# Ledger of designs, part 174: peptides against a protein of PDB entry 5JXT

Target 1, 319 residues: chain A of PDB entry 5JXT
Amino acid sequence: SLLPKKEINVYIGMSEMQVKWYQKILEKDIDAVNGAGGKRESKTRLLNIVMQLRKCCNHPYLFEGAEPGPPYTTDEHLIYNAGKMVVLDKLLKRIQKQGSRVLIFSQMSRLLDILEDYCVFRGYKYCRIDGSTAHEDRIAAIDEYNKPGSDKFIFLLTTRAGGLGINLTTADIVILYDSDWNPQADLQAMDRAHRIGQTKQVVVYRFVTDNAIEEKVLERAAQKLRLDQLVIQQGRAQVAAKAAANKDELLSMIQHGAEKVFQTKGAFGTMAEKGSQLDDDDIDAILQAGETRTKELNARYEKLGIDDLQKFTSESAYE

## One batch from the design tools (peptide; made by RFdiffusion4, then SolubleMPNN)

Design b2_p22_5_s3 (from b2_p22_5, 13 letters changed)
Fold by OpenDDE base, seed 5:
Structure b2_p22_5_s3 (fold): chain B 319 residues (1-319), chain A 22 residues (1-22)
Amino acid sequence: as target 1 above (319 residues)
Amino acid sequence: KEEEERKAREKYEEERKKKLEE
């Protein structure tokens, strides 16, 4: 029988470089961030801020001129300048030692470019599929990854490209490097490994930048998922979950953790204490804390009714 | 597509229920 998948949110602090870029993004539009634009502030401007903050949470090298160079050489800086890469680097080493194989999903094809450079730098053999990959090349990449005795350890996918009914049950680990606004897209990604033909316990690691906009993206995705479930259970199919955040919701998401980001000099949390020197005990602590916070997040949304789930609850990180 | 989404949701709910009972 297929074992239930284990999902763990992995809460990761920003690197010093990410904190600096996150501050710069907020400062550039500080009037919008403070709500001073009032009714005149465009939803488009807020969506652009959200997109830049999400890029920062993924990797600072997604910004033009952020990568150190010339010379443009891949080195340890690719890892230590992004909290998610530091954790990924340690996790992949553990996963490989366990004889597991891993799917890595992102919303951003340009992040997959960074992950390719990382794979080459660490000597990890990989396959890649994104939105631009031709149909024949997708088949070839899937077949190369799934073949008996495949030496391909990692499959890099954009979440939407992975949603196309692909079978990747030869992997047992799924890393969601970032989250989709639509929780169903992430579920469809997980279901590439977690389906008939899987023989191992599937473990899903969802990376979430701590004290940043990604916590609110995750909360909103969890809220939407629970709402979709309750709407189906109650036969209220006409209750269109408001798929798009309003201006006030977007503003609240942008403001989440902003004060602490402005007050912080250097990196956040375990990234400030250890940075690239994370050991196996530090990873175990991050995973254990993540498992606890994942249970708490799930328990919060399970207590809510449809009417509560239709409202954006700005529960502050302090309650 | 709707039936696959329904099955995915039912599976997610069962997995969530099991995680709450642990």
Scores: peptide ipSAE 0.000, ipTM 0.291, DockQ to the pose 0.010
Fold by OpenDDE base, seed 2:
Structure b2_p22_5_s3 (fold): chain B 319 residues (1-319), chain A 22 residues (1-22)
Amino acid sequence: as target 1 above (319 residues)
Amino acid sequence: KEEEERKAREKYEEERKKKLEE
């Protein structure tokens, strides 16, 4: 029988470089961040800020002029300049040692480019599929990955491309490097490994930048998922979870952790203490803390009714 | 209560799995 998947959120501090770039993004649009734009501030401008902050949470090299160079060479700086890469690097070593195979999902094809450079740098054999991958090349990549005795360790996918009905049950680990606004897209990605034909316990690691916009993206996704579940269970078709954040919700998300980011000199959390020198005990502590916070997050939303979940989209701005 | 919630999650996952196979 297929075992239930284990999902844990992995809360990761920003690197020093990420903090600097996060500050720069907020400072560039400080009037919008402070809500000074009032009714004149467009939802489009706030969505752009959100997108830049999410890019920063993924990797600072997603910005022009962030990568050291020329010459542009892949080195340890690719890892230590992004908190998620530091954790990924240690986690992949553990995953490989245990004889597992891994799917890595992102919303950003340009992050997959960075992950390809990383895979080459570490000597990890990989496959890639994104939204631009031709149908034939997609089939070839899937077949190469799923081949008996395949030497491909990693499959890099955009979440949307991974959602397209493919079977990747030859992997047992799923890393969501970032989260979709629609929790159903992430679930569809997980279902590529957590499907009929899986023989192992599927474990899902969801990376979340701590004290940043990604916590609010996660909270919103969890609220929506709970609401979708309650609607299905209660047969109340009319509770269309407002799929798109409103202007005030976007502003609240942008403001989350912003003050602490402005006050911070250097990296956050374990990244400030250890940087790229995380050991196995540090990773275990991060995973254990993540498992606890995941249970707490789920328990928070499991207690809420449909009416509470609809109201909470407005009140979570003040706690 | 936890067992009912577990069964409800399992049922939801099975129903989603069926919808992805249709």
Scores: peptide ipSAE 0.000, ipTM 0.289, DockQ to the pose 0.010
Fold by OpenDDE base, seed 1:
Structure b2_p22_5_s3 (fold): chain B 319 residues (1-319), chain A 22 residues (1-22)
Amino acid sequence: as target 1 above (319 residues)
Amino acid sequence: KEEEERKAREKYEEERKKKLEE
């Protein structure tokens, strides 16, 4: 029988480099961030800020001139300059020792390029599929990964490419390196491992940058997922209409954690405390804290009705 | 390789610590 998947949000602090880039993004558009643009500020400008902040949460090397060089060399800096990479590096070592195989999903093909460099640097054998991968090459990559006795440990996928109904039940671990605005896209990605033919407990790790925009992306996705579930259960098809964030919602998301980011010297949270020197106990603590916060997040939305879930509660970004 | 990785991490943490003290 297929076991229920275990989903854990893994809350990760920004590295010092991420904090500096996050500050720089906010400062560049500070008038928009402070709402000084009022009615004149375009939704497009706010969406661009959101996209840059999400890039920063993933990896600072997604920005031009962020990578150290020339010469451009893959080294430990690829890992320690991104909080998610520090946690990923420790987690993959554990996953491999357990004899598990892992799917890593991102929305950003440029992040998969960084993850390829990382895989080569660590000596992890991998497959890759993204939105540009030809149909024949996708089949070949899937077959290579699923082959009995395959030496491919990691499958790198864009969330969109992973959504295409493929079977990857030869993996039992799923890492969502980032989150979709549409929680159904992430569910479809998870369902590549969590389906008929899976023999192991599927565990899903969702990476979430703490005290940053990604917490609000996650909250919005969780709210939408619960709303979608209630709409299906109640047969109220008409409720689905508010899919796109409005201007005020986007502004609130951009403002979330911004003050703390501006006040921060160095790294954030666990990255400030331990940095790149995370041990196995630190990883266990992060996972346990994440499991607790995941339960609390789910419990918050389980109590809400349709009318409450339709209101984006701008709970103060400053509390 | 693991020793080089450790040394690179230690160096980064030392540099980070110095910057937090400035």
Scores: peptide ipSAE 0.019, ipTM 0.426, DockQ to the pose 0.014
Fold by OpenDDE base, seed 3:
Structure b2_p22_5_s3 (fold): chain B 319 residues (1-319), chain A 22 residues (1-22)
Amino acid sequence: as target 1 above (319 residues)
Amino acid sequence: KEEEERKAREKYEEERKKKLEE
């Protein structure tokens, strides 16, 4: 029988470089961040800020002129300058020692380019599929990964490209490097490993940048997922959760953690204390804290009815 | 490889300390 999947949110502090770039993004549009533009602030401007903040949470080298050089060589700085990469690097070593194989999903094909450079630098054998991958090349990559005795450890996928009905049950670990605005896209990605033919316990690690916009992206996704479940159960097909955030929701998401980011000198949390020197005990502590916060997040939304879930509870970031 | 990674970490931390003392 297929074992139930385990899902753990992994809350990760920003690196010093991420904090500096996050501050720079907020400062560039400080009037919009402070809500001084009021009703006249364009939804497009707020969406652009959200997109830049999400890029920063993934990797600072997604910005022009952020990568240190010359020489432009892949080195340990590729890992240390992004909190998610520091955790990923240690987690992948553990996963490999356990004899597991891993799917890594992202929304951003340019982040997969960074992950390819990382895989080459660490000597991890990988496959890749994104939205631009031809149908024939996609089949070839899946077959190469799934073949008996495959030496491919990692499969790199964009979440939407990985959602296309493929079977990847030869992997037992799923890492969501970032989250989709639609929680169903992430579920469809997990279901590539968690389906008939899986023989191992599937574990899903969802990376979430702590004290940043990604916490609010996750909360919104959890709210939407619970609403979708209740609508199906109650037969109320017409209550489509408004897929697009309004201006006030976007502003609240941008403001979340912004004050603490401006006050921070250096990195956040375990990244400030240990940086690149994360050990196995530090990872276990991060995973345990993440499991606790995941249970608390789910418990908050399980108690809410349809009418409450339709209201975006912007708990003010300042209360 | 582990020793090279250790040396790279030590170097990064020394450079970080220097930048924090500046």
Scores: peptide ipSAE 0.013, ipTM 0.371, DockQ to the pose 0.014

Design b2_p22_5_s4 (from b2_p22_5, 16 letters changed)
Fold by OpenDDE base, seed 4:
Structure b2_p22_5_s4 (fold): chain B 319 residues (1-319), chain A 22 residues (1-22)
Amino acid sequence: as target 1 above (319 residues)
Amino acid sequence: KKKKEEEELKKYLEERKEKKAA
């Protein structure tokens, strides 16, 4: 029988460079961040801020002029300048030693470009699929990854491109490097490894930048998923979960952690203490803390009814 | 200008925390 997947949110501090860029994004649009535009503030402007903050949480090199150079060379700076890369780098070494194979999902094809550079730099053999990959090349990449005795350790995918019904049960680890606004897209990504034909325990690591916009993206996705589940269970087809965040919700999300980011000199959390020098004990501590916070997050939403979830989506706009 | 904008944001976020705790 297929074992239930284990899902762990991995809460990761920003690097010093990410903190600086996160501050810069907030400062650039400070009037919008303070809600000074009121009803006149463009929802598009707020969405753009959210997207820039999410880019920062993924990797600062997603911004023009952030990468050190010229010359542009792949080096350890690619890792230590992003908290998620520091954790990824240690986690992948462990995963490989365990004889596991890994799917890495992102919303951002440009992050997959950075992950390709990383894979080359570390000597990891990989496959890639994104939204621009031709159908024939997708088939070839899947076949190359799934072949018996494949030396391909990593599969890099955009979440939506990976959602297209493909079977990747030759992997047992899934890393969601970022989260979709639609929790169903992430579930569909996990279901590439968690299918009939899987022989191992599937473990899903969801990377979440701590004290940043991504916590609110995760919370919103968890609320939506719980609401969708309850609607299905109760047969109430009409509770269309508000598909898009309103302006006040977006503003609340942008403001989350912003004060602490401005107060922070250097990096956040474990990234401040050890930087890129995480050991196996640090990774175990991060994973254990993540498992605890994951249980707490799930327990928060499992107790809520449909009416409470509908109210809570309005009240969390004021949190 | 940036320092003032940062201080204004901090103040706004503090006032908002107080309003949520009330």
Scores: peptide ipSAE 0.020, ipTM 0.454, DockQ to the pose 0.010; fails the geometry check
Fold by OpenDDE base, seed 1:
Structure b2_p22_5_s4 (fold): chain B 319 residues (1-319), chain A 22 residues (1-22)
Amino acid sequence: as target 1 above (319 residues)
Amino acid sequence: KKKKEEEELKKYLEERKEKKAA
């Protein structure tokens, strides 16, 4: 029988470089961030800020002029300049040592380009599929990855391209490097490994930048998922979950953790304490804390009714 | 095999360097 998947949110601090770029993004649009634009601020401007902050949470090298060079070299700086890469680098070593195989999903094809550079730098054999990959090349990549005794350790996928009904049950670990605004897209992605034909316990690690926009993206996705579940259970098909965030919701999301980011002179959390020198005990502590916070998040939304879940509570940016 | 993998890695890193500089 298929074992239930284990899902763990992995909360990760920003590197010093991510904090500097996060500050720079907020400062560039400080009037919008402070709500000084009021009702006149465009939803498009706020969406652009959210997208830049999400890029920063993924990797600072997604910005022009952020990568050290010329000469452009792939080195340890690719890892230590992004909190998610530091955790990924340690986690992949553990996964490989266990004889597991891993799917890595992102919303951003340009992040997959960074992950390719990383895979090559670490000597990890990989496959890649994104939105631009031709249909025949997708089939070839899937077949190469799924071959008995395949030497391909990692499959790099954009979440939407990986959602296209493919079977990747030859992997037992799923890393969601970032999250979709639609929780169903992430479910469809992890269900590529968690399907009939899987023989192992599937574990899903969802990377979440702590004290940043991604916590609010996660909360919104969890709220929407619970609402969708309750609507299905209660047969209330007419509860159109307001699919798109309004201006005030976007502003609240942008403001979340912004003050603490402005006050921070270095990295956050475990990245401030150890940076790239995270050991196996630090990873275990991060995973354990993540498992606890995941249970707490789920328990919070399990207690809420449909009417409460429809109210996007602007939890104050100050909690 | 190792030399070929090192040459392929070097070539890949050079091609990526050119793509980032363009």
Scores: peptide ipSAE 0.019, ipTM 0.545, DockQ to the pose 0.035
Fold by OpenDDE base, seed 5:
Structure b2_p22_5_s4 (fold): chain B 319 residues (1-319), chain A 22 residues (1-22)
Amino acid sequence: as target 1 above (319 residues)
Amino acid sequence: KKKKEEEELKKYLEERKEKKAA
């Protein structure tokens, strides 16, 4: 019998470098961030800001000139300069010790490049598939990963490339390093491990940068998922969830946590307290807090009807 | 801009290949 997947949102503070880059992104377009651009702000400009903020939440080295060098060396700085990498680094050690194998999904192929450098630096054996991977190379990577007794611990995938119906039930852990705007893409990614042939409890860790744009991406994705579920259950085809965020929704998302980011000197939360020195107890605390917040998030949307979920897209634009 | 980003990405990928080959 396939066990239900356990999904945990892992809320992660920004590193000091991420805070600095997040501030820089907001400052570059401060008039747009403050809503002072009014009707002149293009949806394209706001979408670009959102994209840059999401890059920052993933890793500051996604920006030109952010990586220290020359010489460009892979070192501990690759980990401590991104909150998600600090948590990932500890979590992967635990996952490996328990004899699990892990799928890591991202929307960003350039983040998979950073994760490859990380895998090499830590000596993790991995496979990779993204949108540019040739069909034959995809099959070879899948077969290499799924091979009985495979020494490949990690599979790095773009969420879209991983969505292509492939079987990866030889992994029992899924890390969503970032979230898709479409929650169905993330579900399809999870379903690579959580399907017929899985013999273990699948655990999904969804990384979410705390006090940042990614919380609002997550909330929007959760709202859309609940709406999609209710539409299917009630047969109400008319609830075409407005697939694309409007300008006001994008602005609200950009503004979320911006004030606190501007006021912050250094890192956020556990990253400020412990940085790269997170121990196993700190990881357990982060996971437990994440499990609690995940239950609260789900409970918030489970109580909402279709009409409330449709309105909530409008009210989240006023907060 | 796109061509420059593509050249920078290509350069980055080449530098990473050199690092992986060393």
Scores: peptide ipSAE 0.006, ipTM 0.358, DockQ to the pose 0.077
Fold by OpenDDE base, seed 3:
Formats: sequence, C-alpha cells, structure tokens
Structure b2_p22_5_s4 (fold): chain B 319 residues (1-319), chain A 22 residues (1-22)
Amino acid sequence: as target 1 above (319 residues)
Amino acid sequence: KKKKEEEELKKYLEERKEKKAA
C-alpha cells in the first residue's frame, strides 16, 4: 500500500547577503513598494519586483555581480550566502545517512546550475533535467537515476519538466526548493516519487523563505488549491480561480515583511543565530516548527468557503 | 583519490571561470 506523503513547509531565514539584496530590490522600486505610483504602476513592474524578490529568496548569485570574484570559485560562500542552501546542505547529509534518495525541484533552471556546482563541491552524484533537456537525454537521465544500485543520490529538476509523467519512485524524499504559482505543478512534482511502485514513506520538504514574499506565494497557492478542491466537490467547475494576481495582491505580496527587512542588520532567525553552523538539533527544531506552521496554514484554508477563498484577504503588511 | 578529486574540482572551477568571463 502507498503510504500518505508527509508534507512539511520548511521556513528558512534569509542570509545577510539575501537581506542586503532584498533591500536593494525594494529600494530600487521604493515608490512602487510604497504604493506611491497609484493607478499608474504597471502590473508588469510589480511582476518584475516579485520575480526579483523570488530570485533573492532562492539565491543571491542569481543576480549579475552578486557572486564574489574574480576569481570566481565554488566554496562555502555558495552555501552560507543563501539560507535555503544552508538548510539544504544539512538536510542532504541527513537524507544520505538514512539511505534515502532525493528529488530537488525548482522553477529556475539558473538555480539548478547553482545546485550542480553545489553537488560537485560536495561530491554528490546527481542527474539533471530541465525545460531545455532533449527528450533522449531526459530518458537517459531517468534511467540512470532509476537503475538498480544507482549511485545517483540527487535528481535536479525544474518543476515543469519533472511534471511530465515520469516515474521517480526510486526516490523517497522530495525537496521543493521554491514553489509554483500553480499548486498543481508542485503536486505533479511530488507525484513523481509518490506513486505506484513507491515502497518508502515519501516526505516532501517545501522550502519557504520566512518573512518574505515566498510566504505570500505559498498562501496564495494553498488558497487556490483549496478553492479548486471545493469547486470540484460542489460541481461548480465554472468558478475559475483567478489565474493571475491583480495589482493590489502583488503589491501586498511585495510589502509583506518589507519593513522588517529594512530594519534588519545581518541575517534572519536561525541564519542570524547559527548561520552555516546549523547542527542536527537546529534542523529538527526548524522541521518541527515547519510542521506546526504547515498544519496551521492548512487549517486556516480548510475552514473557508468558496466565497471566502475567492476574496484575497490582503492583511495589510502595514498594520 | 582525494588529490584526483581536488584536481577535477579545480579543473571544473577553472572551466566555470572561463564560462563566466565569456
């Protein structure tokens, strides 16, 4: 019998470098962030800010001139300059010791390039597929990963490329390094490991940058997923969940945590306290806190009706 | 083995420098 998947949101503080770059992104468009542009602000400008903030949450080296160099070397700086990499680095060591194998999904192929560098730096054997990978190379990578006795520990995938019906039940751990705006894309990614042929408990770790735009991306995705479920259950298939955020929704998402980011000197949370020196107890605490917040998030949306879920509750980030 | 892995890593890092400088 297939065991139910365990899903845990892993809330991760920004590194000092991420805070600096997050501030820089907000400052560059401060008039837009403060809503001072009014009705004249283009949705395109807000979408661009959202994309830059999401890049920052993933890794600061996704920006031109962010990587230290010349000389451009892969070193511990690749890890400690991104909160998600610090947690990933500790979590992968644990996963490997447990004899598990892991799928890592991202929306960003450029993040997979950073993860390849990380894998080489740590000596992790991996496979990769993304949107640009040829069909034959995808088959070869899947077969190499799934073969009996495969020494490939990690599979790196873009969420959309990994969603294309492939079987990866030889992995039991799924890491969503970032989230899709469409929760169905993330579910399809999880279902690569969580399907017929899986013999282990599948655990899904969803990385979420704490006090940042990614919390609002996650909330919106959870809201949409619950709405889609209720619409199916009630036979009201015509209630198109708003496919795209409006300007006010995007502005509220950009503003979320912005004030605290501007006030922050250094890193956030566990990244400020421990940085790259996270131990196994720190990881357990992060996972336990994440499991609690995951239950609370789900419970919030389970109580809402269709009409409530159609309203984006912009809690003003300024109250 | 470690020395070979270090040389392979060093080579990979140099190839990346060239790709980033291009």
Scores: peptide ipSAE 0.006, ipTM 0.377, DockQ to the pose 0.034

